# Designs tried in a protein design run: peptides against a protein of PDB entry 5HDT. Part 15

Target 1, 163 residues: chain A of PDB entry 5HDT
Amino acid sequence: MVVKTFMDMDQDSEEEKELYLNLALHLASDFFLKHPDKDVRLLVACCLADIFRIYAPEAPYTSPDKLKDIFMFITRQLKGLEDTKSPQFNRYFYLLENIAWVKSYNICFELEDSNEIFTQLYRTLFSVINNGHNQKVHMHMVDLMSSIICEGDTVSQELLDTV
Target 2, 163 residues: chain A of PDB entry 5HDT as posed
Amino acid sequence: MVVKTFMDMDQDSEEEKELYLNLALHLASDFFLKHPDKDVRLLVACCLADIFRIYAPEAPHTSPDKLKDIFMFITRQLKGLEDTKSPQFNRYFYLLENIAWVKSYNICFELEDSNEIFTQLYRTLFSVINNGHNQKVHMHMVDLMSSIICEGDTVSQELLDTV

## One batch from the design tools (peptide; made by RFdiffusion4, then SolubleMPNN)

Design b1_p10_3_s4 (from b1_p10_3, 4 letters changed)
Fold by OpenDDE base, seed 1:
Structure b1_p10_3_s4 (fold): chain B 163 residues (1-163), chain A 10 residues (1-10)
Amino acid sequence: as target 1 above (163 residues)
Amino acid sequence: MEEKFFSKKP
């Protein structure tokens, strides 16, 4: 199973990283990003998050347009954090934990449309955050948003005002 | 081993 393969892989698995590079690239194709099944899209997002983790600090995706598509895609999946009773919530938690820990969205600072991506991310997180989430979920959400603010010299006050 | 992550700044 592709999902399990990337989940179990660590950052020091150089031979495996090379072996699965082509698979990683294919997972970012429109076929997967625009898959009609919501659960499949979540699995794809988790795989992509794991790929960023495994290849950090160098993303295997080099196209700015593709990177934008990926992060906009991941952002859309984070809407699933709203329903804590969903059987898929643990996977949404995994996605959030991963991207917060790895700081994968920092890749977006190299993109021309970084402000658009960050705006969508912040709006998404604020739309789903609530007092029903446990402390760990809140921690990861705060860490994710704070890391971008701290890292970005280009994060404008205008961006913060629009959130 | 220290976990690697993405960052613009050292």
Scores: peptide ipSAE 0.424, ipTM 0.867, DockQ to the pose 0.678
Fold by OpenDDE base, seed 2:
Structure b1_p10_3_s4 (fold): chain B 163 residues (1-163), chain A 10 residues (1-10)
Amino acid sequence: as target 1 above (163 residues)
Amino acid sequence: MEEKFFSKKP
């Protein structure tokens, strides 16, 4: 299973990283990002998060448009955090934990549309945050948002107004 | 091994 393969892969596994590079690139295709099954899209998001983890600090995706698509895609999946009783909640938690820890959204600072991506991320997080989330979920949400603020040299007024 | 992460400011 592809999901398990990436999840268990270490950052220093150079031979494996090279072996699965083509697969990593294919997972970012529209076929997977626009898959009709919601659960499959969640799995794809987790795989993409793992790919960023494995290849950190350099993403294997070089196209700015593709990177934007990926992060907008991941952001959309985070809406699933709203229901803590969902059967898929643990995978949503995994996604959140990963992107917060790896700080994958910092890649977006190199993108022209970073402000749009961060705006959508913050709006999404604030829309799903609720008192039903445990301390760890809240911690990761805060870490994710604060890390972006700390890494950024400037924050546009538009971003501040929309959040 | 310490996990590597993405950073604008290393």
Scores: peptide ipSAE 0.435, ipTM 0.872, DockQ to the pose 0.702
Fold by OpenDDE base, seed 5:
Structure b1_p10_3_s4 (fold): chain B 163 residues (1-163), chain A 10 residues (1-10)
Amino acid sequence: as target 1 above (163 residues)
Amino acid sequence: MEEKFFSKKP
């Protein structure tokens, strides 16, 4: 299974990283990003998060447009964090934990539309955060947002307006 | 082994 393959892979397996590079590239195609099943899209997002983890500090995706699509896609999936009682909540938690730990959104600083991506991320996080979330969820959300501010030194006026 | 992460700053 593709999901298990990337989930279990570590950053030091150079042979495996090379072997599955084409699969990683394929997972970022419109076929998967626009898959009609929301549960499949969540799995795709988790795979993409794992791919960033595995290939850190170098993303295997070289197209700025593709990178933008990926991060906008991941941001949309984070909306699923809102319902803590969802059967898929643990996978949304995994996604959040991964991107916060790996700091994958820092890749976006190399993109022309970084401010748009960060703004959408912050709006999404603030829209889903609630008192039903446990401490770990809150911690990951704070870590994710704080890392971006620290790396960027400044935030856009539009982002400040969402605070 | 310590996990690598993405960073704009060195």
Scores: peptide ipSAE 0.433, ipTM 0.870, DockQ to the pose 0.719; fails the geometry check
Fold by OpenDDE base, seed 3:
Structure b1_p10_3_s4 (fold): chain B 163 residues (1-163), chain A 10 residues (1-10)
Amino acid sequence: as target 1 above (163 residues)
Amino acid sequence: MEEKFFSKKP
């Protein structure tokens, strides 16, 4: 299983990283990002998060447009965090934990549309955050937002209005 | 080895 392969891979697994690089590139194709099944899209998001983790500090995706598409896609999946009783919640949690730990959104600072991406991320997080979430979820959300603020030297007015 | 992550600043 592709999902399990990336999930179990370590950052120092150089031979495996080289072997599966081509697969990682294909997972970011429109076929997967625009897949009609929401559960498949969630799995794709988790795989992409793992790919960023495995290849850190260098993203294997070089196209700015593709990177924007990926992070906007991941942001859309985070909406699923709202329902804590969903059978897929654990995967949403995994996605959140991963991107917070790896600080993958820091890649977006190199993109022209970084402000748009960060604005959408913050809007999404504030939209789904609620008292039903346990402390771990809250911690990851805070870590994710704080890391972006700490790394950034400028914040758009739109983002400031959201915060 | 130490875990790696993304950062604007090396």
Scores: peptide ipSAE 0.427, ipTM 0.869, DockQ to the pose 0.749

Design b1_p10_4_s1 (from b1_p10_4, 3 letters changed)
Fold by OpenDDE base, seed 2:
Structure b1_p10_4_s1 (fold): chain B 163 residues (1-163), chain A 10 residues (1-10)
Amino acid sequence: as target 1 above (163 residues)
Amino acid sequence: KKPKYIYTPK
C-alpha cells in the first residue's frame, strides 16, 4: 500500500504531498533503514527514491546525518542490480532509473561527507555492472556517474583518484 | 516517465 502510494504520486500533487509528509519522514527511520528483511529494505529504498522524486527539488529530510544515512542505505541496495534474473530485479531497476532521472544524489553535494557517499556509490556500481545488463541499465549507471562528475564543482581530486 | 523537477548541485 505504501509503496504503491508513493509510486503513483505526481510531483505536482500538492494535497497528497502534504498528507503523506509524515509518512515520508517516518520511512527514513532506523526501523526501516535497518530492517532485517532484504526485500523490505528494497521496498523502503524504492519508497525513499519516490519521495525524493515527489518532493523535488526540495527533499523533506533536513538533517544532514539523516540524508547521509538514506543515501548510504540506497547505495547498499544497488548491490541487487548484479543479478538480472533475480525476481526483484525490476524493483532494483526502478530504483536505479529513479535516482538517475531525479538526480537525487545531487543533494549530497551539500553534505560534509559527500566524498564518502560518492565513493561508495561508484564502488557499488562498478561492482555490479556486467555484460548481462541491457542498454537501459548501462545508460542509467553511466548517466548517474557522469552527472555527478560533470555537475559536481565540489568533487575533490582525491575522490577522482580513488574511483 | 522523466520527472519535471530534479535536483541540481548548489
Scores: peptide ipSAE 0.663, ipTM 0.947, DockQ to the pose 0.120
Fold by OpenDDE base, seed 3:
Structure b1_p10_4_s1 (fold): chain B 163 residues (1-163), chain A 10 residues (1-10)
Amino acid sequence: as target 1 above (163 residues)
Amino acid sequence: KKPKYIYTPK
């Protein structure tokens, strides 16, 4: 199982990272990003988050267009956090915790369309945040947003005014 | 577990 393979891999597994590099690149293809099944897309997002974790601090995806597609894709999956009673909520939490801890969105600062990506992330998080979420979920959401504002030096005033 | 390596702004 591909999902379990990347989930169980650690950041210092150099031989495995080399072995599965082509698979990591394949998982970012349009076939998976545009898959018609919502549950499959969630699994793909979790795999991509694990891939960012495994290869940190150097993601294997180098194309700016591909990176934009990936982060816009991951952002869309975060909408699933709105339903705290969903059977898939634990996987949405896994996705949130991963991107908050790994700080993978910091890669976006090098992209021309970083403001678009961050704007979409903020809008998505504010649309799903609610009182049904426990303190840990709230903490990850706040940490994710705060890290971008506090650590970044290229965030536009327009974005700050929108949030 | 929290990751040993993370991404930082360049």
Scores: peptide ipSAE 0.669, ipTM 0.948, DockQ to the pose 0.120
Fold by OpenDDE base, seed 1:
Structure b1_p10_4_s1 (fold): chain B 163 residues (1-163), chain A 10 residues (1-10)
Amino acid sequence: as target 1 above (163 residues)
Amino acid sequence: KKPKYIYTPK
């Protein structure tokens, strides 16, 4: 299946990256981003995170509008981290770990609406973070937020005031 | 398990 295909693919699999490029582009369509099933949307988000990983440091999505849609979509899925007892929590953790390690949100610094994306990310993470999360979850959340502040040069004072 | 290639701000 599609989820397993991208999950098992590494960053140096050039032949496979070329073979599945069109599929990667299709997964970012409105059909998948606006799918009515919450569990399906989580699987889509994990696939998109894996796609960013596989094609790093050059994402296959070139449209700024599409990139904004994708990151806003991924951000919305992170809300599922709030329930540590959910059967889907391991997939939410996978999503968090991926975007933290790959630093995919750094792509957003090139977008006009970067502040909007980062603001939504921070608000989402602060809304779900709690003492029930283990140290690894906390570490990834902190790493994700601190990397945007420390590595970026386009973070506005407005965003800092929001935090 | 950490990725070799990552994204950096431009």
Scores: peptide ipSAE 0.668, ipTM 0.947, DockQ to the pose 0.119
Fold by OpenDDE base, seed 4:
Structure b1_p10_4_s1 (fold): chain B 163 residues (1-163), chain A 10 residues (1-10)
Amino acid sequence: as target 1 above (163 residues)
Amino acid sequence: KKPKYIYTPK
């Protein structure tokens, strides 16, 4: 229900954004980020991605540590893109498409550990990318990575060399 | 549908 609420919410829904702000903040708690159920974590990730979308261009999460946790968490969920035949693949795709379109990872440039986050993102994407992915998946993966490289100024050369 | 508002590096 919560996932659907944020998924259906528009960026210009100011009243709803205000109404569900506290819930959005709560969804980033360790309870959800460290939930033992993989499917729940995926739903949480999608919800967080939608939250970034809804509140763009200003994310509601202000703590750098929390932001790092969130993006590292989202990055870990992207591993699920590996299995294109998974029943949950569409949600993994949704997650990928969202973060690619919204460019939420650009928030990470303000974080001290941006290189760590981007490194993990790139490594994860390259670990899951395969010929079974359709054009849209590949496009979003490339768009996500290229956007960060193109718009960022803090990405280490070491990262680029290992990618 | 692509979002109208996105994040850009500050």
Scores: peptide ipSAE 0.674, ipTM 0.948, DockQ to the pose 0.120

Design b1_p10_4_s2 (from b1_p10_4, 3 letters changed)
Fold by OpenDDE base, seed 1:
Structure b1_p10_4_s2 (fold): chain B 163 residues (1-163), chain A 10 residues (1-10)
Amino acid sequence: as target 1 above (163 residues)
Amino acid sequence: KKPTYKYTPP
């Protein structure tokens, strides 16, 4: 299983990273990003998050357009955090935990459309955050948003006002 | 500490 392969891989597994590089690139294709099955899209998002983790600090995706597509895609999946009773909630939690820890969204600072990506991320998080979430979920959400503000000294007040 | 993504503005 592709999901398990990336989930179990360490950042210092150089031979494995090279072996699965082509697979990592294929997972970012339109076929997967636009897959009609919601559960498949969640699995793809988790794989992409693991790929960013494994290859940190050098993401294997170099195209600005592709990177934008990926992060907009991941952001859309975070809407699934809304229903804490969903059978897929644990996988959504995994996605959130990963991107918060790895700080993968920091890659977006190098993109021309960074403000669009961050705006969409913040709006999504604030739309799903609620008192039903446990402390760990809240912690990851806060860590994710705070890290972007702290790393991005150039994050405009305009962006913050639109959230 | 395992690597994460960092950004330092110019």
Scores: peptide ipSAE 0.501, ipTM 0.897, DockQ to the pose 0.134
Fold by OpenDDE base, seed 4:
Structure b1_p10_4_s2 (fold): chain B 163 residues (1-163), chain A 10 residues (1-10)
Amino acid sequence: as target 1 above (163 residues)
Amino acid sequence: KKPTYKYTPP
């Protein structure tokens, strides 16, 4: 299982990272990002999040356009956090937890469309946050948003207005 | 301490 493979892989597993690099690149293809099944897309997002974790601090994706597509894709998946009673909520939680502590969105600061990505992220998070979320979910959401603000001295006024 | 992504603007 691909999902389990990346989930269980350590950041220090250099040989494994090299072995699965091509798979990591393949998972970011349009075939997976535009997969018609939302549950598959969620699994893909989790895999991508794990890939960012495993290869930190250097993502294996070199194309700025591809990186933008990936983060916009991940952002869209976060909409699933809204329904705390969803059968897939635990995987949405995993996605949130991962991207929050890995700080994968910090990659976006080097992208031309970083402000668009961050704005969409914040709008998404604020749209799904609710009192039904436990403290851990809230903490990860806050960590995700605050890290970007704190590290990004170049955050646009548009993003600040979104907050 | 596990590696994470960091950004320091110029």
Scores: peptide ipSAE 0.502, ipTM 0.893, DockQ to the pose 0.146
Fold by OpenDDE base, seed 5:
Structure b1_p10_4_s2 (fold): chain B 163 residues (1-163), chain A 10 residues (1-10)
Amino acid sequence: as target 1 above (163 residues)
Amino acid sequence: KKPTYKYTPP
């Protein structure tokens, strides 16, 4: 399974990273990002998060437009965190934990539409955050937002005022 | 520590 392959891959596995580079690129195609199955899209998001982890600090995606599409896509998947009793919640948790730890959204600072991406991220997180979430979920959400704010002295104050 | 993504403002 592709999901398992990327989940178990080490950042230092240079030979494997090279072998699966083409697969990583294909997973970011419109075919997968716009897949009609919601569960498949979640799996794709987790794979993409793992790809960012594996290839850190150099993401394999070089197109700014593609990077924007990926992060907007991942942001949309985070809405699934709203239901803690969902059968897929554990995968949403995995996604959140990964992107918080890897700090993959920091890639967006180099994109022209960074403010749009961060705005959507913050709005999404505040939309789904609730008292039903355990402490770990809250911590990851805070870590994710804090990392962007701390590194982004360039983050628009207007953005912060509108969330 | 395993590598993560960092941003250095211009």
Scores: peptide ipSAE 0.509, ipTM 0.899, DockQ to the pose 0.146
Fold by OpenDDE base, seed 3:
Structure b1_p10_4_s2 (fold): chain B 163 residues (1-163), chain A 10 residues (1-10)
Amino acid sequence: as target 1 above (163 residues)
Amino acid sequence: KKPTYKYTPP
């Protein structure tokens, strides 16, 4: 399984990283990003998050348009954190945990539409955060948001209005 | 320490 392959791979597996690079590139295609099955889209998001982790600090995706599509896509998946009772919640948690500690959204600072991406991320997080989430979920959300605020030199007025 | 992404403005 592709998901398990990337999940089990660590950052020091140079030979494996090279072997699966083409697969990583194809996982960001419109076919997967616009897949009609929401469970498949979640799996794709987790794979993409793992790909960012494995290839850090140099993501294999170089196109600004593609990177924007990927992070807007990942942001949309985070909406699934709202239902803590879902059988897929553990995968949503994995996605959140990954992007929080890997700091993959820092890639977006180099994009023209960074403010749009961050605004959508914050809106999404605040829309799903609730008292039903355990401390770990809250911690990852805080880590993610604080890292972006601290890393950037400027924040758009729209983002400031959201926060 | 495992690598993460950092942004350093130019």
Scores: peptide ipSAE 0.504, ipTM 0.897, DockQ to the pose 0.135

Design b1_p10_4_s3 (from b1_p10_4, 3 letters changed)
Fold by OpenDDE base, seed 5:
Structure b1_p10_4_s3 (fold): chain B 163 residues (1-163), chain A 10 residues (1-10)
Amino acid sequence: as target 1 above (163 residues)
Amino acid sequence: KKPTYIYTPP
């Protein structure tokens, strides 16, 4: 299983990283990012999050346009955090935990459309955050937002005004 | 583990 393969892979598995590099690139294709099945898209997002973790600090995606597509895609999946009773909530939690810890969104600071990406991320997080979430979910959300604000001296006032 | 992604402003 592809999902399990990336989930269980560590950053020092050089041979495996090289072997699955092409798969990592293919997972970012429109075929997967625009897959009609919502559950498949969630799995793809988790895989992409794991890929960023595995290849840190250098993501295997070199195209700025592709990177933008990926992070906009991941941001859209985070909307699923809204329902804590969903059968897929644990995978949404995994996605949130991963991106908060890995700080993968920091890659976006080098993109031309960084402000757009961060704006959509913050809007999404604030739209789904509620008192039904446990402390861990809240903590990951705060960690994710705080890291971007603290490191992003270039964060626009427009983004700050949305907060 | 390898370092996570860090952004250093210019």
Scores: peptide ipSAE 0.392, ipTM 0.855, DockQ to the pose 0.152
Fold by OpenDDE base, seed 1:
Structure b1_p10_4_s3 (fold): chain B 163 residues (1-163), chain A 10 residues (1-10)
Amino acid sequence: as target 1 above (163 residues)
Amino acid sequence: KKPTYIYTPP
């Protein structure tokens, strides 16, 4: 299983990273990003998050357009955090935990459309955050948002006012 | 562990 493969891989597995590089690239294709099944899209998002983790600090995706598509895609999946009783909630939690820890969204600062990506991320997080979430979920959400604000001196006041 | 993604402003 592709999900298990990337989840179990660590950052020091150089030979494995090279072996699965092509698979990593294919997972970012439109076929997967636009897959009609939401559970499949969640699995894809988790895989992409793991790929960013494994290849840190150098993501294997170099195209600005592709990177934008990926982060817009991941952001859309975070909507699933709103239902804590969903059978898939643990995977949504995994996704959140990963992107908060890895700080993969920091890659977006190099993109021309960074403000659009961050705006969508913040709006999504604020739309799903609620008192039903446990402390760990809240911590990851706060860590994710705070990291972007602290790292990005170029984050516009307009973005902050929009949120 | 390798470093996470860090953004350094210009």
Scores: peptide ipSAE 0.385, ipTM 0.852, DockQ to the pose 0.164
Fold by OpenDDE base, seed 2:
Structure b1_p10_4_s3 (fold): chain B 163 residues (1-163), chain A 10 residues (1-10)
Amino acid sequence: as target 1 above (163 residues)
Amino acid sequence: KKPTYIYTPP
């Protein structure tokens, strides 16, 4: 129910955005980020991605530490893109599509630990990318990485050298 | 749709 609620919500639903703000904040709690079920964590990641979409360009999460936790969490979920035959692949695809389009990782440019976040993101993407992925998956991965590099006048040369 | 997250360094 929660997943569908955020997925179907648009950016102009002001009353709904206000109504579900507390839920959005609670979804970023350690209880959900560290949930023992990997499928639940994927659902949480999708919800968080939708929350970034819905509240763009101003995410409801204000704590730098919390934002770091969220993006590191989302990054870890992207490992699930490796198996295109998984029953959950469509949700992994949705997650990738969302973060690529919304450019939510751009929030990280203002975080002190942006290099760590981007490094883990790129390492994860390169670890899962393969020739079995369709063109759409490849496009989203490329769009995501290219966007960060292009906007990354603040991206360290060290990060670029490690990619 | 509202603008996505765009970052322009100062």
Scores: peptide ipSAE 0.394, ipTM 0.855, DockQ to the pose 0.165
Fold by OpenDDE base, seed 3:
Structure b1_p10_4_s3 (fold): chain B 163 residues (1-163), chain A 10 residues (1-10)
Amino acid sequence: as target 1 above (163 residues)
Amino acid sequence: KKPTYIYTPP
């Protein structure tokens, strides 16, 4: 299973990283990002998050347009955090934990549309955050938002209105 | 572990 392969891969496994690089690139194709099955899209998002982790600090995706598509895609998946009783909640949690720890969204600071990406991320997080989430979920959300605010030079007015 | 993604403004 592709998902398990990336999940269990170590950052120090250089030979394996080279072996699966082509697969990593194909996972960011429109075929997967626009897949009609929401469960498949969640799995793709988790794989992409793991790919960012494994290849840090040098993500294999170099196209600004592709990077924007990926992070907007990941942001859309985070909406699934709202339902804590969902059978897929553990995977949504994994996605949140990963992006908070890896700080993969920091890649977006170099993109022209960074403010749009961050605005959508914050809107999404604030739309799903609720008292039903445990402390760990809240901590990851706070860590993610705080990191972006602290490291960014500029914040759009739209983002300021959201926060 | 290898470093995570860190953005340092120019």
Scores: peptide ipSAE 0.391, ipTM 0.855, DockQ to the pose 0.154

Design b1_p10_4_s4 (from b1_p10_4, 3 letters changed)
Fold by OpenDDE base, seed 2:
Structure b1_p10_4_s4 (fold): chain B 163 residues (1-163), chain A 10 residues (1-10)
Amino acid sequence: as target 1 above (163 residues)
Amino acid sequence: KKPKYKYTPK
C-alpha cells in the first residue's frame, strides 16, 4: 500500500527516495487532490505530508502552482481535526504532527500566495481548536502557528492583522 | 520520531 510505503520510509533512505519519486509526483495530481472520497483525500494528505518529510529539506514538487494546490489541499483536510471522536482522528493527528515537526509550510514562504495559504491555515486551525483536544494536539497546533510567525520574515503586517 | 531534516525559510 502506498500510504504504508511512505509512512515507513526514512529521510536517509536515498535508494527508496529515488525509486518512489515518480509515485510521489503522481500523488500530487488533480486526480488525487480532487478525489471525491473524503477518506481517500485524507490518506493522500498523509502521504503528501510524509513525502515532504522524506525529501526534506528539498521538496520534490517544484511548481509554485502545484505547491499552492498541495498546501491548500492539506489545509482543507485539517478541518477533520474538529471531531476528536472520529474514527479517522488518528490520521488527522498524524497529519498535524507531521506538518508541525517537519515545518513543511515553511516552503510557502517562497510562494507568491503565501499570505493566502497562511491565512487559510490559521483560520482552519482556529476553527477546529476546542477543549476536547489533548495537550499534544494543542501543542502541535500552537507550534505550527508560532513557527510560521517567528520564522516568517516575509509575513506581512496585513496578514497578522487579519488572523 | 521527530525528523532530523526540516524546512526553513530562505
Scores: peptide ipSAE 0.626, ipTM 0.940, DockQ to the pose 0.120
Fold by OpenDDE base, seed 3:
Structure b1_p10_4_s4 (fold): chain B 163 residues (1-163), chain A 10 residues (1-10)
Amino acid sequence: as target 1 above (163 residues)
Amino acid sequence: KKPKYKYTPK
């Protein structure tokens, strides 16, 4: 299974990273990003997060437009964190933990539409954060947002005022 | 497992 292949892959597995590079590029196609099944989209998001992890610190996606589409897509999936009782919550947690640890959204600093991406991320996180989440979920959410604010020189005051 | 390599701003 493709999802398990990337989930189990190590960052230092150079031969495997080369072997599955074309598959990684294919998973970012519109066919997967616009898949009608929400559970499939969640699996795609987790797989993309693992791809960012595996190839860190150099993402395999080179197109700025494609990178924007991917991060906007991942941001939309984070809405699923709202329901802590969902059968898919563990996968949403996996997605959150991955992007927080890997700091994959830092790739967006070199994109022209970085402010749009960060604005959508902050709005989404603030919309789903609630007292039903455990401390680990809150910690990852705060870590994700604070990393962008503290490490980014391109974060505008307008963005900070919006959230 | 926390990843060894991460993305940092340029």
Scores: peptide ipSAE 0.624, ipTM 0.940, DockQ to the pose 0.120
Fold by OpenDDE base, seed 5:
Structure b1_p10_4_s4 (fold): chain B 163 residues (1-163), chain A 10 residues (1-10)
Amino acid sequence: as target 1 above (163 residues)
Amino acid sequence: KKPKYKYTPK
C-alpha cells in the first residue's frame, strides 16, 4: 500500500526516496486532491505529510501553484480534528503531529500567497479546538501556530490582528 | 518518532 510505503520510509533512505519520487509527484495530482471519497482524501493528506517529512528540508514539489494547492488541501483535512469520537480521529491526529513536528507549513513562506494559507490554517485550528482534545493535540496546535508566528518575518499584521 | 530534518524559513 502506498500509504504504508511512505509512512515507513525514513529521511535518510536515499535509494527509496529516488525510487518513489515520481509516485510522490503523482500523489499531488488533482485526481487525488479532488478525490470524491473523504476517507481517501485523509489518507492522501497523511501521505503528503509523510512525503514532506521524508524529503525535508527540500520538498519534491517545485511549483508554487501546486504547493499552494497541497497546503490548502491539508488545511481542509484538519477540520476533521473537531470530532474526537470519530473512528478516523487517530489518523487526523497523525496528520497534525506530522505537520507540527516537520514544520512543513514553513515551506509556505516562499509562496506569494503565504498569508492566505496561514490565515486559513489559523481559522481552521481555532474552529476545531475544544476541551475534548487531550494535551498532546493542544500542544501540537500551539506548536504549529507559534512556529509560524515566531519564524515568519513576512507574516502580515492583518493576520496577527485577527488571531 | 520525531524527524531529524525539518523545514525552516528562507
Scores: peptide ipSAE 0.623, ipTM 0.940, DockQ to the pose 0.119
Fold by OpenDDE base, seed 1:
Structure b1_p10_4_s4 (fold): chain B 163 residues (1-163), chain A 10 residues (1-10)
Amino acid sequence: as target 1 above (163 residues)
Amino acid sequence: KKPKYKYTPK
């Protein structure tokens, strides 16, 4: 079970991190990112978020194009947060909590298309935020957005004008 | 449950 393997792995498990590195790289392939099943894509996103967590502060993905694809993919999955009554909501929460705690989107500051990625993230989060979310969900959403604004020094004025 | 290692800008 790939999902459970990465979910249960901690950041200091160096032997396991080495053992599953190739699997982590394959999970970012187009086969998984473009999988036709919405629930499978959510599981893939959770795995990728766990991979960023496990290998922090150095992500195993080195290609800027691949990193952009991954974060755009994760951003698209966050739209599922809009339905708080969905059976999959707990997995969407897991995804949100992970990326908020790990601050994985900070990797994007080194990418040429960082503004595009951040713009899509903000638009997605604002589109799904509603009063049906509990305080923890709101906290993670705010933390994720404020981290990019406060910790990053490369956020363009164009991005600020869009929010 | 919070991760010890996180990503920083740049």
Scores: peptide ipSAE 0.624, ipTM 0.939, DockQ to the pose 0.120

